# Peptides against a protein of PDB entry 8OXM: the designs that were tried, part 349

Target 1, 371 residues: chain A of PDB entry 8OXM
Amino acid sequence: FKAEFRLAGGVNLPKIIDCVGSDGKERRQLVKGRDDLRQDAVMQQVFQMCNTLLQRNTETRKRKLTICTYKVVPLSQRSGVLEWCTGTVPIGEFLVNNEDGAHKRYRPNDFSAFQCQKKMMEVQKKSFEEKYEVFMDVCQNFQPVFRYFCMEKFLDPAIWFEKRLAYTRSVATSSIVGYILGLGDRHVQNILINEQSAELVHIDLGVAFEQGKILPTPETVPFRLTRDIVDGMGITGVEGVFRRCCEKTMEVMRNSQETLLTIVEVLLYDPLFDWTMNPLKALYLQQRPEDETELHPTLNADDQECKRNLSDIDQSFNKVAERVLMRLQEKLKGVEEGTVLSVGGQVNLLIQQAIDPKNLSRLFPGWKAWV

## One batch from the design tools (peptide; made by RFdiffusion4, then SolubleMPNN)

Design b2_p30_3_s1 (from b2_p30_3, 15 letters changed)
Fold by OpenDDE base, seed 4:
Structure b2_p30_3_s1 (fold): chain B 371 residues (1-371), chain A 30 residues (1-30)
Amino acid sequence: as target 1 above (371 residues)
Amino acid sequence: EEEEKEKKKKEEEEEKKKLLEELLKEAFSF
């Protein structure tokens, strides 16, 4: 390891370190402290399994449908090493960085990202109707610009076209697999885009198995399909390549029901894998920027000595695991809202739910559903 | 009967855990 490190941004201030492998190659790594990487590691493995299923299917293999994975090595309950996703940028950084974000560059007369955030935070505790109205005002005055990512990075028209297709395929695959695994909406900083491949890398997988629905502000979308995410697909939007790739991914997932259920069942009952949402994790994920004062939740594992009878905890856990498995079975059967849908019907419903401004307006404002 | 059900449940949980450990090992072996 080199003696020097850089800080990555974010609350946990992860350390970027360079190491020289036994092969003489330099590799950048991210060392997270104060974070349990076991969930990230497990989710990366589930993604690898989904990738294996997608590679076995001729239709998904021909489309090169994959979720980008990264190596995660948990070192303790509160530390680990991540592969540094070299040549990636957070979508949120590209779009809405304070100095030179794409929205500011391409839409200088639109609302600033801060103005949008403020407007949505002001209505956070208001009715769904008030949230919707303000969200529509924000959306009208904050037009999508993510199409410019591929235009900036890929000057050759043929390369640009292929990269836009790679992006669209990556969004489709990650959206459907993310829905199956219950990742829900993803914070814009937790979606990286590869500057060379235009593929997405989902990081910080701390919300899975629909645990986003039990957040103080529950998730209302099956995956992130915001206006900028759609704009990156270009003029076709959610139609054509995206829809077809979603359908083909969903087809593989549904046809792999037994395998996926077995995997998830084992994960849900693994005593080393805490996937459940706890109040402190929920607060951390939906912290207000204004509440950045002194509550470092020392997630001391030791303060879980609230001696609730072990029996009541285990019974509550098992009931949550069973509900997750039942919901996963429903998804893999195409059961939505008590109705069995075709793959096309299910994918259509999910797309409509994900792009519905009523659903988007109800999301936690910190996750910037207008971006 | 209850002991045999509990034993069978434990064997199924161990088999599932072993299958996961194998699948996880395959996934880590890349």
Scores: peptide ipSAE 0.022, ipTM 0.435, DockQ to the pose 0.019
Fold by OpenDDE base, seed 2:
Structure b2_p30_3_s1 (fold): chain B 371 residues (1-371), chain A 30 residues (1-30)
Amino acid sequence: as target 1 above (371 residues)
Amino acid sequence: EEEEKEKKKKEEEEEKKKLLEELLKEAFSF
């Protein structure tokens, strides 16, 4: 390791360190403190396995369908080292940075990101009808601009088209795999975009197996497919490439049902892997101030001496694990709301759920569903 | 035909098993 470190911004001040490998290559790493990286490490392993499944299938391999992964080395329950995703930026930083965000640059007469947040916070405890009305007003006065990411980064038209295609494929693959695994907390700071590849990198994987549904404000969408996410795909939006890549990803996941169930079963019953939502983690996730940077600490259940009898905890855990496995099996069979759907029908339902303004308006304001 | 279908099904099950073993090795390769 080099003796020098840089601070990454934010409340937790993660340290960027450069290390020289035994191969003589310099590698930048991010050292997190006060964060449990075990869940991120496990979810990265699951993503690698999903990538292996996608690479073995001819149709998904031809489409280069992959989830971007990074190396995670947990050092303790409260510290670890991440591979620094060099040349990535949070989509939130590009879109809604207060100084020079794309919304401010391209839409200076629209509501500010702060005005949108404030309006949605004012209705946070209101009816679903009032939330929907205010969300629609925010959406009218905050128009999508994420198309400009590829236009700014890729000046050559052929490269621009290729990178927009790479982006669309990355969104599709991560959306479907994220849905199968029940990945939550997909706010604009937990999704990075690679400035060279236009591929997404999902970080902070601390909400998995639909545990976002048990948050004080439940998650109501299967994945992030907000207006800016769609705008980055260009004129076709969710149609054509995105839909086809979702369908091909879902085909591979459904055809790999036994493998995925076995893997997830092993992980759910691993005593070292705490995937369950605890009340402190739930509070932390939904009390975050807007400016809490790139790398949020995953709060472990171990920090709660909840005086629950060990037997009641174990019985509760086993029932939750069984329910997660049953729901995973349903998803992999195409069972949605008690009905067996085709791959195309299931993907269509998920897209409709993800873009529905009624579902988006019900999300926690910190998720920034208007972005 | 049935023996060839059973043989093909067994080959697909062995390929799935090898796939699972490789995926498990990849997952546990720290």
Scores: peptide ipSAE 0.027, ipTM 0.582, DockQ to the pose 0.012
Fold by OpenDDE base, seed 3:
Structure b2_p30_3_s1 (fold): chain B 371 residues (1-371), chain A 30 residues (1-30)
Amino acid sequence: as target 1 above (371 residues)
Amino acid sequence: EEEEKEKKKKEEEEEKKKLLEELLKEAFSF
């Protein structure tokens, strides 16, 4: 280990450490404290399996459809080492960094990221109509700029085109795989972009199996397909390459139904894998920046053992697990809102849900749905 | 025709089983 560490941005200030391996190679590692990395590790394994399925299929293999994975080594229930995705940046840092973010650079007359966040925080407890109106005002005055990521990083036009294509494929694959697994908490800091590949790396996988829907502010989108995410695809937006890659990914997932169900079943019943939304975790994920001051860790959880009979906890857990498996089976059958859809119909519905400004306006302001 | 369909179905079930065993082995390979 090198003697120096860097802080990664974000609330938990994870430590970036440089390690020299026995092979003499430097490896960056992210040390998260207080986070349970077991869920990240499990979800990375599921992503690897999804990648294996995608590589076996000729149509997805030809398109190089993969979800980017990283190594997770859980060290304890509250600590672990992540492989630092060297050469990645949070999309939020590129887009909305206070000093040099792409929005400030390319759209200096638009609302600041802070003004957008403030406006949306002011209406967070208001009606859906008021949220929608303010969201539309924010969107009008905060125009997408993520197209400039590939333009800045890839000066050669042929490379630029291939990287934009790689980005679009990565968004499609991760969106569909993430939807199948019910991946939530897709805020702009939980999605990294690789500066060399233009592929997305999804981090902080602690909201899975649609547990984002039971947050205090429920998640209303199947995946992140916000205006900047779409802008990064270039002039075609969600049409053409993105849609086709979503459809081909969904075809592979649906054709692998039994395999995916069995894998997820094993994981859901693993006593070491806590995937259920804890109320404290739910509060933490949707905590206001203003409320950071008062959570002294003097939750003496008085272990008032609410002796919820172990039987009632187990029955409650089993019912939640069964519901998750049933919903996963529905997704893999193309059952949406009680209707069986074709792959194209299902993908179309998901795209429409993800880009709907009414759905986006209802998200927690910290998710930054205007980005 | 029916025997070829049954044979193909068995081959697909064996491939699925083998895939599942590989994937489970990857899942539990800590």
Scores: peptide ipSAE 0.026, ipTM 0.597, DockQ to the pose 0.012
Fold by OpenDDE base, seed 5:
Structure b2_p30_3_s1 (fold): chain B 371 residues (1-371), chain A 30 residues (1-30)
Amino acid sequence: as target 1 above (371 residues)
Amino acid sequence: EEEEKEKKKKEEEEEKKKLLEELLKEAFSF
């Protein structure tokens, strides 16, 4: 290990450390403290299994359909080591950085990221109609710019086209795999983009198995397919390459139903894998800026063993696990709203749900559905 | 100058809040 470390930005101040392996290769690592990494480690393992299924199929292998993974080594219930995704940036950092964000650079007369967030926070407690109207006003005055990511990073036109294709394939694969696993909390900082490959890296996998639907503001989209995400695909948007890659990914997932159900069943009943949304986590994920003043960080996670009778916990847990498995089985059968859909029909429904301004306007403002 | 300093200070406070929200999301997402 090198004697120097860098702080990654943040309140938890994760430490970036450099180590030289026995192979003489330098590797950067992120050391998180006071953070569980077990759910991330488990979800990365499930993503590796999905990648194995995608590599076995000739059509998905030829398209290089993969979800990007990183190494997670949990060291304790509150510490671990992550592989630092060197040469990645949060899509939020590129798009909505206050000083030099792509929206400010390319659209200087549009609303600022702050103005957009403020407008959506002001209507957070309002009707769905009022939220929709303000969301449409925000969207009209905050036009997508993510096309410029590939244009800035890849000056050669042939490389630019290849990287835009890699991006579109990465969005498609991660969207469908993420939907099958019920991955939530896909805000703009939980999605990194690789500056060399244009592939997405999904981080913070703590909201899985549709637990985003039980948040104080329920998640209303199957995955992130916002205007900037679509703009990065170029002139075809969600049509052509993206749709076909979603369909081919969904075909492999549906054809692997038994394997995926068995894997998820083993994980859901692992007593070391806490995937359930607890009320404190749910409140924390959607804290209001006004409520921050009173919650001193003295929540030692040690003291609220609410002695719920072990029997009532087990019965409630088992009923939640059974519902998750049933919903996973429905997704893998193409059952949506009680109707059996073809792969193309299911993928089309998911795309329409993900791009619907009515669904997007209902999301928690911190998710930044206008980006 | 004072309005730019107050704007930068609000931007830094909002970045700190957002980063607080994101990292305590990460800390409680487990």
Scores: peptide ipSAE 0.000, ipTM 0.275, DockQ to the pose 0.036

Design b2_p30_3_s2 (from b2_p30_3, 15 letters changed)
Fold by OpenDDE base, seed 5:
Structure b2_p30_3_s2 (fold): chain B 371 residues (1-371), chain A 30 residues (1-30)
Amino acid sequence: as target 1 above (371 residues)
Amino acid sequence: DEEEEKKKKEEEEEKLKELYEKLLEEAFKK
């Protein structure tokens, strides 16, 4: 083990540890101290199943559509080691690092990441109209730069094109599977990029089954398809490769409805799998950096064996689980807002919802919808 | 061979557990 650990950013971010395995390979381990790694482990198994479905289909296999998975070794209820791919970095670290972020390097006259965040925090309690106006001003003065990731890492034009294609496929696959599973909290620190493959790795899977919609500031987008995410795809943006990969992924998911429903049903009723949003988790996810200083409740790890007392909690839980299953079934049938859509119609609706600046302006400022 | 690989994986997971507990203890002692 190297004695050096890096913090992956802010005070509450997981510690990255470089470990040498018994095989002599260096592996980066992410140590999460307080996060529910059981949820991450379960969601990784669901991603592996989705990858198996994608490999069985000739069109998705030919396109190498896969979600990048990592090994989760759950060590306790709230602790474990994530085996990372060596050379994976948070997209937020590349884009909005205060010292040498890509926005500062390529757009030195734009607003700083701090100025953007401050402007959006000032309007957090304002009307949707005021949020939209300030979000549009921020976006005008904070232009996307994520195209430069592949240009910096891949100097050979043929390799650059291949890696940009791998990135676009990874965004498409993870966006559609993430939507089907109702993944939330897709902020720029919860999405990593592999510096060798240009594929995305989604971490911190603690908001699933649309539980992001019941946060104090509800999530208003199906997945992260912000301006920098789109800029990384190159000149075609969401059109062409991305759209076709979304459609082919959605086709495989819809054709696998019975398998997906059966597996998600087993997981929703697993007493060891806490997927429900609780008030403490909701507060933690949407805490202001300024409020982090005072509320260190030393919530000792021991006391939240809140044994689900059986009777009234069980009926409310079962009703939520049934609603999640019904909504999953609707998604897999292409039912959106009471209308049955084709695969192309459903994917188009999801893309439009994800890129809508009205939806993006309503997100919690910590999600950084302008990045 | 498959049982020895399984046992070796379980021993690696236990060593990762002990290391993580130590890293947690060190991380909360600061």
Scores: peptide ipSAE 0.000, ipTM 0.297, DockQ to the pose 0.020
Fold by OpenDDE base, seed 4:
Structure b2_p30_3_s2 (fold): chain B 371 residues (1-371), chain A 30 residues (1-30)
Amino acid sequence: as target 1 above (371 residues)
Amino acid sequence: DEEEEKKKKEEEEEKLKELYEKLLEEAFKK
């Protein structure tokens, strides 16, 4: 292992460690805490199962619809290594890096990422109307640039077109699978893009089963479909390839209802899989940038067996699990807001919800909904 | 029989749990 590590962006501040394998190859490894790795590993398996369902369907297989997975390798009882997808970059690093981010390079007269964040933080405790107005001002003065990712990486027009389609398909598949699993909005540093495939890799899967809705600033979007995410699709935006890939993914998910319910039921009742939102996790997920300094992750080495004191907590847990399963069943039936929708209707509603500036303006400013 | 269907569901859940644990273990062994 090299002694040099970089902090990856993301909620859980994972450490990127460059290691040389026994084969002499340098590999980047993402080091996280054990519990976070279990959550990520669980979700990677669910993604593999979703991928299996998508590969069984002729239409999704023909489109090569997959959610990108990464390998989780536990190194110890307290640490594990994610095999970092070699040649990935966080979309947030590409877009809003302070020195050389694409927004600064392509839109030097726009607001800085810091100015945008500051403006949205100033209104964080304000009305939804005030948040919306400031979000619209931010959006007007912070124009999307993610189209340039594929243009920078893929100079050949035919390759560029293919990679833009791969990106669009990846966003569609991950958005719908992410919605079904209740991953919600994704922090810009928790979405990696593969510089060779243009596919997205979702990391830090600590928020699942719509637990983002019970955060201090609740999630208001079904998945991340911000302006830069859309801009990466090119001129068609959410129309054409993206919409069709969402619909075909949703068809497979809805037609696999029993399988998905059974899988999620097993996961929800797995005592080793802590998917529940707790106040500390909620605080950590929505911490203010100013308070980032002093929470050294005390690796409190105490195996506090959070012996869930069995009696009253279990009844609350079971009620939350039941509610998650009920909501999953509704999603898989196409029940949205008490109405049964067609696949096209459901996907349309989800896209509209995800791109609505009113919903985006209500998100936690730390997650940068303007990016 | 509702009991046989329940038992089949429990066996399928256990198999899925075991498959899931094996997949966890394999994700953890590689």
Scores: peptide ipSAE 0.008, ipTM 0.367, DockQ to the pose 0.018
Fold by OpenDDE base, seed 3:
Structure b2_p30_3_s2 (fold): chain B 371 residues (1-371), chain A 30 residues (1-30)
Amino acid sequence: as target 1 above (371 residues)
Amino acid sequence: DEEEEKKKKEEEEEKLKELYEKLLEEAFKK
């Protein structure tokens, strides 16, 4: 193991460790706490099942709609290594790295990532109106640059077009499946991009089943569809390929309602899978340092041995699990705000919610909604 | 100690695999 590690965002400050394999290849590995590994492993299994559903459908199979998965390798009772997908980079490292980030390279006269963060932190406890005004000022002075990822990596125009299409499909598939599963904490360090495939890899899957909505600063978007995410799709933005891939993914999810409900029901009642938001986890997620360099203490997984004694399944837990299942059933029926929507209507509503600057301005500043 | 920790890991990985296979079988037996 190299002595150098990078911090990725998330609970327990997962350490990116460069490991030299027995084959002499360097593999980046993400070291996380035990509980985060269980959550990630379970959610990877759910993604594999969603991928199986997407491969069974002829239309989604022809479009190669998949969620990228990674292998969880347990290292110890207290730490495991996620095998980092070889040749992935956090989208945040590409976009907003302080030294050589794409925003600094392509938009040198825009606000720095630090200036944007500072401005949004100054208004964090202010009204929604003040947050919206400052967010709009930040957005005006921090223009998207993620289109340059594919342009830098893929010089051949035909390859460039294919990779931009692969990116757009990956965003669509992960956005819809992420919405169905209620995935939260989709900040720029929890989304990786594969430098060869242009597909996204979602990491740190510990905020699921809409538990992001009960954070001290609630999550207000169904998935990450920020300006840079959209810019990576190219000139069509959210229209055409992205929308069609979202609709086809949503169609498969809705047609697989019974299977998805059965899977999620088993997971919600699994005593080894702690999906519920706790106050310490909530505090940790929203006390992220402004600087990616601050060593916060890892929440010891050992102090969270609140052994859910199998006997005291608190009536509170069952009520939360039932509510999650009911909300999942509503999503899979296309019920939004008490109205039954078509697949196209539901996907349109989700896109509008995800790109709404009023929703984006209300997010925790550490989510970096302006990126 | 290292062999018992390795064996417990293999048993946990096998239990996760069996749980996955059961979940797959139950999800596809319908």
Scores: peptide ipSAE 0.006, ipTM 0.358, DockQ to the pose 0.016
Fold by OpenDDE base, seed 1:
Structure b2_p30_3_s2 (fold): chain B 371 residues (1-371), chain A 30 residues (1-30)
Amino acid sequence: as target 1 above (371 residues)
Amino acid sequence: DEEEEKKKKEEEEEKLKELYEKLLEEAFKK
């Protein structure tokens, strides 16, 4: 292991460690805390299950609909190495984090990522109307550029076209499976793109089962479908390939209701899988830049020695787990807002919710809904 | 011993992985 680590941008400040393998190859490794690794490991198993369901269906198999999974390798009781998907980059790094980020390169006269964030932070405590107006001003002066990812990486037009389709399929599959599992909006640093396949890898799966809706700033979108995410699909946007891949993924998920419910039920009642939102995790996920004082929360796991009065917490936990299972069952039946929808109707509603500027303007500004 | 606790929790994580692989296999046999 090199002594040099880079902070990957992201909520949990994962450390990227360059390690030399026994084969003499340098590999990037993502080092996270233990609890984050357990949650990521469990969610990778759920993704593997979803992939198995998608491979059994002829229509989803023909479309190569899959969620990219990674190996979680526990290194220690307090640290593990996620196999950093070699040849991936965070979409946020490509778009906005580097001095040579795609927005700065292709749109040098637009607002900087910092100016956009500042404007949205200034209205964070304001009305929904004021948030919407400022979000629209930000969006007008920060135009999408993610189309250039495939254009930079794939110079051959036929390869470029196939990779743009692979990207679009990956976004569709991960969006629908992410909705079913209640992953909600995904921070731009927690979505990696493979520079060879153009497929997405979702990391940092610490918000699941709609726990993003109970954050101090609740999530208002079913999945991340921001303007840059859509721009990466090219001229068709959410129409055509994306919509059809969402519908076919949703069809497989709905037809696999019993299997999905059984597996999620076991996961929800696993005492080793802490999926519940706690106040400290909620504060950490939505920290303000002004609160980025040197409180490294040493999440000393030793504060679990607060003997949770097992009875009241167990009853509250069971009631939350039951509500999660009921909501999962509703999703898998196509029940949205008390109405049973067709697969096409449900997917359409989810797409409209995800792209609605009113919903996007209400998201936590730290998650950069304008990107 | 910190090493014995380390080994025990690695064994618990491996058992958890095996349990989920088994549950996945059982859910696919129904």
Scores: peptide ipSAE 0.009, ipTM 0.364, DockQ to the pose 0.018

